# Peptides against a protein of PDB entry 3ZOQ: the designs that were tried, part 1

Scores and structures below are computed, not measured.

Target 1, 223 residues: chain A of PDB entry 3ZOQ
Amino acid sequence: QLLQDSWWNQLKEEFEKPYYQELREMLKREYAEQTIYPDSRDIFNALHYTSYDDVKVVILGQDPYHGPGQAQGLSFSVKPGVKQPPSLKNIFLELQQDIGCSIPNHGSLVSWAKQGVLLLNTVLTVRRGQANSHKGKGWERLTDRIIDVLSERERPVIFILWGRHAQMKKERIDTSKHFIIESTHPSPFSARNGFFGSRPFSRANAYLEKMGEAPIDWCIKDL
Below, numbering starts at 1 at the first letter of every chain, in headers, positions and changes, except where a header shows other numbers.
Peptide ipSAE is a variant of ipSAE made for these designs: the mean of its two directions, with the distance scale d0 fixed at 1.0 Angstrom where the peptide's residues are scored. Compare it only between designs on the same protein; published cut-offs may not carry over.
The geometry check fails a fold that doesn't show the stated peptide or that is severely misdrawn somewhere.

## One batch from the design tools (peptide; aimed at target 1 Q62 Q70 N132 S187)

Design b1_p8_1 (made by RFdiffusion4)
Pose (drawn by RFdiffusion4):
Structure b1_p8_1 (pose): chain A 223 residues (1-223), chain P 8 residues (1-8)
Amino acid sequence: as target 1 above (223 residues)
Amino acid sequence: AFDVDPHF
């Protein structure tokens, strides 16, 4: 068993399939022979921090950061102590305009994960310095199933879909139950074309309040 | 710090 019960009860059949076994064997070799991010212990951190039953909001990313000391097994977050990349800086600028939070002295979003924000990348590993190097190796098949089981959940889930690749997942989400907040990506190339001013954080909290759920405290505290 | 690549 690789995950806590709430998730294992939804996903155990996927981990038994040939594609996963092939992916696991490729990763055992690659972690031994080269530099793979995030650290192997951290691959499933989004699901460890945010159980299936506790998921309130999902922020979809693509692949992990590919530099030393960055990836934590969470979309968009970085380990404390490293510089914040441009897209993450733009997320904090939008958070400041929307909610009013000060800019933090680190980029870790673990606080969000502990409050029910599932920071799910669609690809869970990457070779150092080589973006998208683990594309098509089996992670998409698993993360599509993670989205499927969240879409099947009775209690509604709020999905935040930034950019074109994340928005492609709308086909897998049952919008008769679930909420979608979508905009352009926070990358500097696209942030001023819709992401800025979109107010995703207060909008997510409004959907939660309508359902009688506690809102997320989005502000990140300095370390 | 490397940023995300919004392309595949």

Design b1_p8_1_s1 (made by RFdiffusion4, then SolubleMPNN; from b1_p8_1, 4 letters changed)
Fold by OpenDDE base, seed 5:
Structure b1_p8_1_s1 (fold): chain B 223 residues (1-223), chain A 8 residues (1-8)
Amino acid sequence: as target 1 above (223 residues)
Amino acid sequence: AAGPDPFF
C-alpha cells in the first residue's frame, strides 16, 4: 500500500478513483519527460512523517518549491544544505519573535512533522522552475479529502492558514471542533501585512494545552 | 524517511 495504515484507512478509496489514476498517469509522463519536484519517493512525506492519528497541527502550503534540491515533500520545508527560501526565513523570524527560538542553520521542518505538524501542500508536485504547473491536475481533490477526513476526526486539529489560498480551505473545516489560525502569508510580499506578529506557534501551543496535549517544540536544532 | 515511489 502507498501510505501507512492510519492514512491508508482514510484515503485508500481515493487512489482507486479515476481522477487519481489520471493524475498518476500524468505524473508518470511528467517525471519521465520533465524535471519534477520533489523526488517521487518524497511526494507523500507529509503523510509519512505524520500519521492521521498523530496530527496535531496542519500547516497548508500551495505547491512544492520548484528549484533544484529544495522540495522535501513538506510544505515550506527544504532539505538540509539548501538556502532557506524567503518565506521560510520569515517563518523563522516569526518563530523567534513569537517564542524565542533561534534561527536554525537549515530549513528542514522534519522535526515539526515528527511531532504531529502535518506540513501539507495542496498540490504535491511541480515542474522545475514553473510554480503551480501541476495546479488543477487532481492533487487538490486528494488534499481536500485529507482536510475533510481531518475535519471529520473527533480529536481536534489546529489549522494554520497563511494567505488566501490556504484560507480558501476554511469552509471545509468544522470550526465547532477544530481551531484555525489565520494570517497573511509569510512571503516577503505579504508578511509585513499581518504574518509578522501573528504568533501562530504560541497560539497553536495554547490550544494544544487547552486540549491537554503536549505542545509542539517548535524550536529547530542546528544540524 | 522517503516513501515508496507510486509511479515507477
Scores: peptide ipSAE 0.036, ipTM 0.705, DockQ to the pose 0.040
OpenDDE base, seeds 1, 2, 3, 4: peptide ipSAE 0.031, 0.033, 0.035, 0.027; ipTM 0.704, 0.725, 0.732, 0.677

Design b1_p8_1_s2 (made by RFdiffusion4, then SolubleMPNN; from b1_p8_1, 3 letters changed)
Fold by OpenDDE base, seed 5:
Structure b1_p8_1_s2 (fold): chain B 223 residues (1-223), chain A 8 residues (1-8)
Amino acid sequence: as target 1 above (223 residues)
Amino acid sequence: APDPDPFF
């Protein structure tokens, strides 16, 4: 099976559906004929690091970084040793202003994932240098299902929705049970229009504490 | 840890 048990129990039916089989066949061709990111073994890293039951927070991204060595299967995250992309730099700036964390010397958000922050892109693969090249190929149906099964979960989840693309998923989230933190995207093109000062990290932790849950240690140590 | 190749 592709996923750990907690996610597999929620998603196994999707992998048998025609849309996913078609997606898989497409991906086979793409990975064979093109440079595709992330590595095929890393596609589901968000689900590997954060079990279905352990999800506390969801941060939605669009699709993976499309440059060499960047994507690691986690939204906004880059592998250690990779230059921090502009949006990620802004995330860390907000993190610093929000809760006083230092800016790490790397861009890996794995420590968040391990604490229950599901770093989910809506599209999980991309061609090198071609943003959104795998949009509309089937990933969105799977990732919609991921959002759906989380929305159906009794234990509350906090959804952090940066920008319009992520906010389009709000209709799938039962706001009677779950919390949503919305702002503009951390991109340099939008961050000054509401992302900065939105304090998503302290707000998320405030909700977690209200639920009687352990807060996320958002601060990232240097490597 | 890296997962098995989903295309194999």
Scores: peptide ipSAE 0.038, ipTM 0.688, DockQ to the pose 0.038
OpenDDE base, seeds 1, 2, 3, 4: peptide ipSAE 0.036, 0.026, 0.022, 0.025; ipTM 0.743, 0.656, 0.636, 0.647; seed 2 fails the geometry check

Design b1_p8_1_s3 (made by RFdiffusion4, then SolubleMPNN; from b1_p8_1, 4 letters changed)
Fold by OpenDDE base, seed 1:
Structure b1_p8_1_s3 (fold): chain B 223 residues (1-223), chain A 8 residues (1-8)
Amino acid sequence: as target 1 above (223 residues)
Amino acid sequence: APDPNPFF
């Protein structure tokens, strides 16, 4: 099966639907004819690292980084050895100001994922050098379903929604049960308009503690 | 035969 049991139980029916079969056929052509990121083995890394039941926090991104060696199937995250993209640099600046973490010498957020931070892009693939090239091809329907099944989960989730694109998903989230942290996007174009000083990391941990859950260790060790 | 693209 394509996913681990906890996610498969929630999503298995999606993979049989025509929209996903069409997406899959598109992806077969794309990976054959174009350079597509991430590696096909890494497309569902967010779901591999963070089980359905283990999700504590969701951080939504748009689509993967489109440069060589960057994307690793986790929103905002880059493989070790890859230069930190501007948005990620700003995330780490806010992390430092918020809770005092040192800026790591790499950009991998795998340690967050392993603690229950679902690093989900709404679109899970991209052509090299072509941002949003796979927008509107079916991924959004699957990732909407991911949000939906999390919203339906009895155990509360914290959704961190940076920027308008992510915030558009708020209507799918049962706010009587789940928590939302909103700000402008960490992009250099918007970070100074509200992302900096938004303190999403301490706020998320405050909610987790209120719920009686272990907080996230947001600090990332150097490699 | 197995699907050549088992990752999606």
Scores: peptide ipSAE 0.368, ipTM 0.808, DockQ to the pose 0.029
OpenDDE base, seeds 2, 3, 4, 5: peptide ipSAE 0.019, 0.043, 0.020, 0.043; ipTM 0.632, 0.688, 0.612, 0.765; seed 5 fails the geometry check

Design b1_p8_1_s4 (made by RFdiffusion4, then SolubleMPNN; from b1_p8_1, 3 letters changed)
Fold by OpenDDE base, seed 2:
Structure b1_p8_1_s4 (fold): chain B 223 residues (1-223), chain A 8 residues (1-8)
Amino acid sequence: as target 1 above (223 residues)
Amino acid sequence: APDPDPTF
């Protein structure tokens, strides 16, 4: 099966729907004819690293990085050895100012994912050098369903929504159960308009503690 | 080249 059991139980019906089959056929062509990121085996890494039941925090991105070796199927994350993209640099700057973490020498957020931070992009693939090239092809319907099933979960989730694109998903989140942390996007074009100083990491941990859950260790060790 | 058994 495509996903681990906890997610498969929530999403298996989506994969049988026409929209996803059409997406699948599109992706077959794209991966055959274009350079597509991430590697096809990494598309669902966010769901692989963080089970449905283990989700504590969701961080929404738009679509994968479109440069060579960057995307690893996790929003904002880049493979070790890859230069940190500007938004990620700003994320780490805020992390440092928020809770005192050092800036890591790499950009992999896998350690967050393993602790229950679902690093989900709205669109899960992209053409090399062409941001948003797979927008509107079906991923959004699947990822909306991911948000929906998390919203329906009894155990609360914290949604970190950076920027307008992510914030548009608020309508899908039951705020009677779930917590939302909002700010402008960490992009250099928007970070100074509210992302810096938003302290999403300490705020997320405060909510986790309120729920009696272990906080996230947001600090990332050097490799 | 695509994986002969695509994982999507």
Scores: peptide ipSAE 0.085, ipTM 0.728, DockQ to the pose 0.038
OpenDDE base, seeds 1, 3, 4, 5: peptide ipSAE 0.080, 0.079, 0.027, 0.038; ipTM 0.677, 0.674, 0.660, 0.719; seed 3 fails the geometry check

Design b1_p8_2 (made by RFdiffusion4)
Pose (drawn by RFdiffusion4):
Formats: C-alpha cells, structure tokens, sequence
Structure b1_p8_2 (pose): chain A 223 residues (1-223), chain P 8 residues (1-8)
C-alpha cells in the first residue's frame, strides 16, 4: 500500500496494472543512475497531505520543477529556502490583489495542502534540467484516474485550471456537481491576459461558503 | 531556478 486509506480505496487497482509496474521499474533505474525530481520519498506528497475525503480545491500543474532544491511533490510550490520562480511570484501577486496577503519570504504552499488544496501535477517526476522529460511514461494515465475519482466524488470539488493544458482536463470533470475556475496561466507570457484579476482564491472560498464548508486561509506566513 | 509550469 503506497497511499493512505481514502486514496488507496479509490486507486489500488491502478497500481496493480502493467503500466504502473513499468513506470516503477523505469524510476528505480533512473533514481539510481541520474538525478530525478522530486526526491523519491516525495512523489505522492500532494496525496499524503490532502486525503481524498479532505479535498476541497484542486490546483492542477504539469510536471515538477526540474532544478535542485525546488520540487516537493506538489504543484507550483517550492521548498523553503529557494528562490520563487516567476509563475509562483505571479500567483502570490494575484493572491495579494485578491485576498490581501503579503508576499511571503518563501514559496512553500504546504499550508494550503494541509487545508484541503490538492496540489496535483499531471506528471510526478522529471530529470534534472530537462523539462517534460518524463512525459508519456505512465504518470498521465495515473493522474487522469486521480481526476476521475475526484469527479466521481459525491461532495463537490472546486477545480482551478490555469492555462491550456490544465483546461484540457475539463472533459474528465462532471460539471453537474463540481466547480471550475479557469484562466490563462500565471507564466509571465500569459499572466496579464486573464490570470491577473481573475480572483481565483476568493472565488474558491465563495463556492466553499455556499456549501457550508470552511474557507481556505490562503495567506502564507513567513519562515 | 527553473520554471516550465506552462509547458507539457
């Protein structure tokens, strides 16, 4: 068993399939022979921090950061102590305009994960310095199933879909129950074309309040 | 630092 019960009960059948076994064998070799991010112990951190039952909001990313000391097994977040990349800086600028939070002295979003924000990348590993190097190796098949089981959940889930790749997942989400907040990506190329001013954080909290759920405290505290 | 969060 690789995950806590709430998730294992939804996903155990996927981990038994040939494609997962092939992916696991490729990763055992690559972690031994080269530099793979995030650290192997951290691959499933988004699901460890945010159980299936506790998921309030999902922020979909693509692949992990590919530099040393960055990826934590969470979308968009970085380990404390490293510089914040441009897209993450833009997420904090939008958070400041929307909610009013000060800019933090680190980029870790673990606080969000502990409050029910599932920071799910669609690809869970990457070779150092080589973006998208683990594309098509089996992670998409698993993360599509993660999205499927969340879409099948009775209690509604709020999906935040930034950019074109994340928005492609709308087809897998049952919008008769679930909420979608979508905009352009926070990358500097696209942030001023819709992401800025979109107010995703207060909008997510409004959906939660309508359902009688506690809102997320989005502000990140300095370390 | 790297950032390719908008690519796939």
Amino acid sequence: as target 1 above (223 residues)
Amino acid sequence: VTDSTDTY

Design b1_p8_2_s1 (made by RFdiffusion4, then SolubleMPNN; from b1_p8_2, 6 letters changed)
Fold by OpenDDE base, seed 5:
Structure b1_p8_2_s1 (fold): chain B 223 residues (1-223), chain A 8 residues (1-8)
Amino acid sequence: as target 1 above (223 residues)
Amino acid sequence: VVDHSHLW
């Protein structure tokens, strides 16, 4: 099966629903007729790298980067060798100020994903050069379900919600069990309005430590 | 303040 067993058990019913079948048919057409990102094999990378049971932290994004070679199926992350987008640069700036990490020479957040940071976009595909081109096509229903099943999980999750789009999902999160870290978006348009200085990385690790879990090593090694 | 979250 495409997904790890832990995610499959949580999401298998969604894949059988008409909305997802329609989404899939749409995607087949889109990938055939348009340049779509990420690569079709990378769409579910967030779920591939971070199993349902291993999720410690969720970082929500909107949709994939729409430039060539950028998107790798992880929110905010770019493939090695790709110039770091402005928001990602700001993420690394905050990371440096928050916990002293060096700014890596690449933009891949795979190391976070492997440690239990679910780097989830609410929409998992995009047309080249057309931000939000696949909005409202069914992805949001699936990713809402992902949030829901995590919210229903007994083991606490830390949700990092940057910007209004991500924060709109707060209503789906059981705050009696889970932790939410909110700030403005790391985008240059909003980062100085609250993202910088929000210290999401140390705050996330503080919660993990309180829960008796291993903190995330947020520092990214150079390649 | 506008988010412009669609601008990465």
Scores: peptide ipSAE 0.075, ipTM 0.722, DockQ to the pose 0.180
OpenDDE base, seeds 1, 2, 3, 4: peptide ipSAE 0.039, 0.035, 0.039, 0.038; ipTM 0.729, 0.714, 0.741, 0.715

Design b1_p8_2_s2 (made by RFdiffusion4, then SolubleMPNN; from b1_p8_2, 4 letters changed)
Fold by OpenDDE base, seed 1:
Structure b1_p8_2_s2 (fold): chain B 223 residues (1-223), chain A 8 residues (1-8)
Amino acid sequence: as target 1 above (223 residues)
Amino acid sequence: VVDHSDTW
């Protein structure tokens, strides 16, 4: 099946809906006629690495990196050997200042995903060199449902919402159960307006500890 | 207020 059991049980009905079938047909054409990122096998990597039940933290992005070899199906993450994009560099700078982690020699956030950090983009595909080229094609409806089923979960989740796009999803999150960390986006255009010094990593771990859960090891080892 | 992008 398309997803592992925990997510499939939550999302299987979405994949049967007309909007998703239309999205699927669009994607088939796009992958055949254009260069689309990430690789089709990597589209759902965020859900593959982090099961529904194992989600502790959610970090929302917009859409995948649109350059060769960059996107790996995780928000903000790039494959090893790829130059760290500006936003990711700023994420690591804040990580260093927040909790003292060294800046890694790569940009893969897979270690976060494996610990329960759902690195979710609202749009899961992009055409090469064309940011937001797959916006409004159906992904947002699916990823809204992902947020909804997490919001409905009894076990609390921490949502890290960087920038206006991610923050628009607050209305879908039950703040009586779940915790939200908000700041400006790590982009060079906005990071100095509130992202730097926001300390999302220590704040997330403090909340996990209050919940009686193991904190995230945010520090990333060199490869 | 400057309009800034959330683009990576």
Scores: peptide ipSAE 0.069, ipTM 0.750, DockQ to the pose 0.148
OpenDDE base, seeds 2, 3, 4, 5: peptide ipSAE 0.056, 0.052, 0.057, 0.047; ipTM 0.759, 0.769, 0.761, 0.765; seed 2 fails the geometry check

Design b1_p8_2_s3 (made by RFdiffusion4, then SolubleMPNN; from b1_p8_2, 5 letters changed)
Fold by OpenDDE base, seed 1:
Structure b1_p8_2_s3 (fold): chain B 223 residues (1-223), chain A 8 residues (1-8)
Amino acid sequence: as target 1 above (223 residues)
Amino acid sequence: VVDHSHTW
C-alpha cells in the first residue's frame, strides 16, 4: 500500500477514484519527461513522517520548492545542505523571537514532522523552475480530503494557516473542535504585515498543553 | 509558489 496504515485507512478510497488515477498517469509522464520535484519517493513524506493519529499541528503550504535539491516532500522544508529560502528564514526568525530558538544551520523541518507537525502542501509536485505547474491536476482534491478527515477526527488538531491561500481552507475545518492560528505569510512580501510577532509556535504549544498533550519542541538542532 | 502573498 502507498501509505502507512493510519493514513491508508482514511484515504484509500481517494486513490481508487478516477481523479487520482488521472493524476497518477499525469505524474508518470511528468517524471519521465520532465524534471519534477520532489523525488517521486518523497511525494508523501508529510504523511510518512506524521501518522494520521499522531497529527498535532498542521502547517499548510502551496506547492514544493522548484529548485534543484530543495523539495523534501514537506511544506517549507528543504533538504540539509540547501540554502534556506526567504520564507523559511523568516519562519526561523519568528521562531527565534517567539520562543528563543537559535537559527539552525540547515532548513530541514523533519524534526517537527516526527513530533506530529503535518507539513502539508496543497499541491505535492512541481516542475523544475515552474511554480504551481501542477496546480489543478488533482492534488488539491486529495489534500482537501486530508484536511477533511483531520477535521472529522475527534482528537483536536491545531491548524496554522499562513497567508490567504492557506486560510481559504478554514471553511473545511470544524472550528468548534479544532484550533486555528492565522497570520500573513512568512514571505518577505508579507511577513512584516502580521507574520512577525504572530508567535504561532508558543500559541500552538499553549493550546497543546491546554489539551493535555505534549508540546512541540520547535527548536531545531544543527547538523 | 512565487507569489507576493505566499511566495516561499
Scores: peptide ipSAE 0.072, ipTM 0.755, DockQ to the pose 0.274
OpenDDE base, seeds 2, 3, 4, 5: peptide ipSAE 0.062, 0.079, 0.044, 0.061; ipTM 0.739, 0.758, 0.739, 0.744; seed 3 fails the geometry check

Design b1_p8_3 (made by RFdiffusion4)
Pose (drawn by RFdiffusion4):
Structure b1_p8_3 (pose): chain A 223 residues (1-223), chain P 8 residues (1-8)
Amino acid sequence: as target 1 above (223 residues)
Amino acid sequence: ASEFGDFD
């Protein structure tokens, strides 16, 4: 068993399939022979921090950060102590305009995960310095199933879909139950074309309040 | 700090 019960009960059949076994064998070799991020112990951190039952909001990313000290097994977040990349800086600028939070002295979003924000990348590993190097190796098949089981959940889930790739997942989400907040990506190329001013954080909290759920405290505290 | 892949 690789995940806590709430998730394992939804996903155990996927981990038994040939594609996962092939992916696991490739990763055992690559972690021993080269530099793979995130650290192997951190691959499933988004699901460790945010159980299936506790998921309030999902923020979809693509692949992990490919530099030393960055990736934590969470979308968009970085380990404390490293510089914040441009897209993450833009996420904090939008958070400041929307909610009013000060800019933090680190980029870790673990606080969000502990409050029910699933920081799910669609690809869970990457070779150092080589973006999208683990594309098509089997992670998409698993993360599509993660999206499927969240879409099948009775209690509604709020999906935040930034950019084109994340928005492609709308087809897998049952919008008769679930909420979608979508905009352009926070990358500097696209942030001023819709992401800025989109107010995703207060909008997510409004959906939660309508359902009688506690809102997320989005502000990140300095370390 | 590097960005990740497959972004817009």

Design b1_p8_3_s1 (made by RFdiffusion4, then SolubleMPNN; from b1_p8_3, 4 letters changed)
Fold by OpenDDE base, seed 3:
Structure b1_p8_3_s1 (fold): chain B 223 residues (1-223), chain A 8 residues (1-8)
Amino acid sequence: as target 1 above (223 residues)
Amino acid sequence: APEPGGLD
C-alpha cells in the first residue's frame, strides 16, 4: 500500500476515486516528460513522517519549491545543503524572536515532522521553474480530504494557517475541537504585515500544554 | 499584501 496504516485507513477510498486515478496518470506523464519536484518517492513524505494519530500541528503550504534539489515533500522545508528560501528564512527569524531558537545552518524541517508537525502542501508536485504548474489537477481534493479527516478526529489538532491560501481552508476545520493560528504569510511580501511577531510556535506549544500534551521542540540543530 | 504564487 502507498501509505502507512493510519493514513491508509483514512485515505484509501480517495485513491480509488477517478480524480486521483486521473491525477496519477497525469503525474506519470509529467515525471516521464518533464522535471518534476519533489522526487516521486518523496511526494508523500509529510504523511510518512507524521502518522494520522501522531499529528499535533499542521502547517499548510501551497506547492513545492520548484528549484533543483529544494523540495523534499514537506511544506517550507528544503533538503540539507540547499540555500534557505526567503520565506523559510523569515520563519526562522520569527522562531528566533518567538522562543529564542538559533538559526540553523540548513533548512530541513524533518525534526518538526517527526514530532507530529504535519508539513502539508495543498498541491504536492510542481514542474521545474513553474510555480503552481500542477494546481487544479487533483491534489487539492486529496489534501482537502486530509484536512477533513483531521478535523473529524476526536483528538484536537492545531492548524497554523499563514496567508490567504491556507486560511481558505479554515471553513473545513471544526473549531469546536481544533485550534487555529492565523497570520500573514512569511513571504517577504507579507511578513512585515503580521507574520513577524505572530509567535505561532509559542502559541502552539501553549495550547499543547493546555491539552496535557508534550510541546514541540521547534529548535533545529545544525547538521 | 500579495502572496507568492507558490513556495519560492
Scores: peptide ipSAE 0.040, ipTM 0.647, DockQ to the pose 0.246
OpenDDE base, seeds 1, 2, 4, 5: peptide ipSAE 0.038, 0.038, 0.036, 0.033; ipTM 0.662, 0.658, 0.667, 0.660

Design b1_p8_3_s2 (made by RFdiffusion4, then SolubleMPNN; from b1_p8_3, 4 letters changed)
Fold by OpenDDE base, seed 4:
Structure b1_p8_3_s2 (fold): chain B 223 residues (1-223), chain A 8 residues (1-8)
Amino acid sequence: as target 1 above (223 residues)
Amino acid sequence: APETGGLD
C-alpha cells in the first residue's frame, strides 16, 4: 500500500477515485517528460514522517520548492546542505525571537515532522523552475481530504495557517475541537505585516500543554 | 506570490 496504516485507513478511498487516477496518469507523464520535484519517492514524506494518529500540529504550504535538490516532501523544509530559502530564514528568525532557539545551519524540518508536525503542502509536486505548475490537477482534492479527516478526528489538532492560501482552508476545520494560529506568510514580502511577532511556536506549545500533550521541541540541532 | 512555498 502507498501509505502507512493510519493514513491508509483514512485516505484509501481517495486513491480509488477517478480524480486521483487522472492525477496519477498526469504525474507519470510529467515525471517522464519533465524534471519534477520532489523525487517521486518523497511525494508523501509528510504522511510518512507523521502518522494520522501522531499529528499534533499542521503547517500548510502551497507547493514544493522548484529548484534542484530543495524539496523533500515537507512544507517549507529543504534537504540538508541546501541554502535556506528566504521564507525559511524568516521562520527561523521568528523561532529565535519566539522561544530562543538558535538558527540551525541547515533547513531540514524533519525533526518537527517526527514529533507530530505535519508539514503539508496543498499541492505535492512541481515542475523545475515553474511555481504552481501542478496547481489544479487533483492534489488539492486529496489534501483537502487530509484536512477533513484531521478535522473529523476526536483528538484535537493545531493548524498553523500562514498567508491567505492556507487560511482559505479554515472553513474545513472544526474550530469547536481544533485550534488555529493565523498570521501573514513568512515570505519577505509579507513577514513584516504580521508574521514576525506572531509567536506561533510558543502558542502551539501552549495549546498542546492545555490538551495534556507533550510540547514540540521546535529547536533544530545543527548537522 | 508571497504566500507560495515554491517561490523561495
Scores: peptide ipSAE 0.047, ipTM 0.701, DockQ to the pose 0.247
OpenDDE base, seeds 1, 2, 3, 5: peptide ipSAE 0.044, 0.041, 0.042, 0.035; ipTM 0.707, 0.692, 0.691, 0.677

Design b1_p8_3_s3 (made by RFdiffusion4, then SolubleMPNN; from b1_p8_3, 4 letters changed)
Fold by OpenDDE base, seed 5:
Structure b1_p8_3_s3 (fold): chain B 223 residues (1-223), chain A 8 residues (1-8)
Amino acid sequence: as target 1 above (223 residues)
Amino acid sequence: APESGGLD
């Protein structure tokens, strides 16, 4: 099967639907004819690192980085050895100001994913150099379902929604059970308009503690 | 890409 059991049980019916079959066929052509990111084996890394049951926090992104060697199937995350993109740098700046973490010498957020932070993009693939090139091809329907099944989960989830694109998903989230942290996007174009000072990391941990769960160790060690 | 998220 494509996914680990906990996610497969939630999503297996989606993969049988025509929209996903069409998406899959499109992706086969794209990966054959174009340079597509991330590596096809990494498309579902967010779900691989963070099981359905282990999700504590969701951070929504739009679509993957479209430069060589950057995307690793986790929103905002870049592979080790890759220069930290501006938005990620701003995330780390806020992290430092929020809870005192040092700025890591790499941009991999895998340590967050392993602790239950689902680093989900709404669109999971992209053509090299062409942001949003795979928008509207079927990914959004699948990732909407991911949000839906998390919203339906009894165990609460914290959704961190940076920017308007992510915030458009707010209507799918049952706020009677789940907690939402909203701010402007960490992009240099918007970070100074609300992202900086929003303290999403301490706020997330405060809510986790309120729910009786272990907080996330947001600090990332150097490699 | 993440950088485009702040354009709207």
Scores: peptide ipSAE 0.166, ipTM 0.822, DockQ to the pose 0.323
OpenDDE base, seeds 1, 2, 3, 4: peptide ipSAE 0.038, 0.102, 0.035, 0.039; ipTM 0.694, 0.800, 0.727, 0.700

Design b1_p8_4 (made by RFdiffusion4)
Pose (drawn by RFdiffusion4):
Structure b1_p8_4 (pose): chain A 223 residues (1-223), chain P 8 residues (1-8)
Amino acid sequence: as target 1 above (223 residues)
Amino acid sequence: ALEFGDHE
């Protein structure tokens, strides 16, 4: 068993399939022969921090950060102590305009995960310095199933879909139950074309309050 | 700090 019960009960059949076994064998070799991010112990951190039952909001990313000391097994977040990349800086600028939070002295979003924000990348590993290097190796098949089981959940889930790739997943989400907040990506190339001013954080909290759920405290505290 | 892939 690789995940806590709430998730294992939804996903155990996927981990038994040939594609996962092939992916696992490729990763055993690559972690031994080269530099793979995130650290192997951190691959499933988004699901460890945020159980299936506790998921309130899903923020979809693509692949992990490919530099030393960055990826934590969470979308968009970085380990404390490293510089914040441009897209993450833009997420904090939008958070400041929307909610009013000060800009933090680190980029870790673990606080969000602990409050029910699933920071799910669609690809869970990457070779150092080589973006999208683990594309098509089997992670998409698993993360599509993660999205499927969240879409099947009775209690509604709020999906935040930034950019084109994340918005492609709308087809897998049952919008008769679930909420979608979508905009352009926070990358500097697209942040001023819709992401800025979109107010995703207060909008997510409004959906939660309508459902009688506690809102997310989005502000990140300095370390 | 490096950006991730397919950040479009």

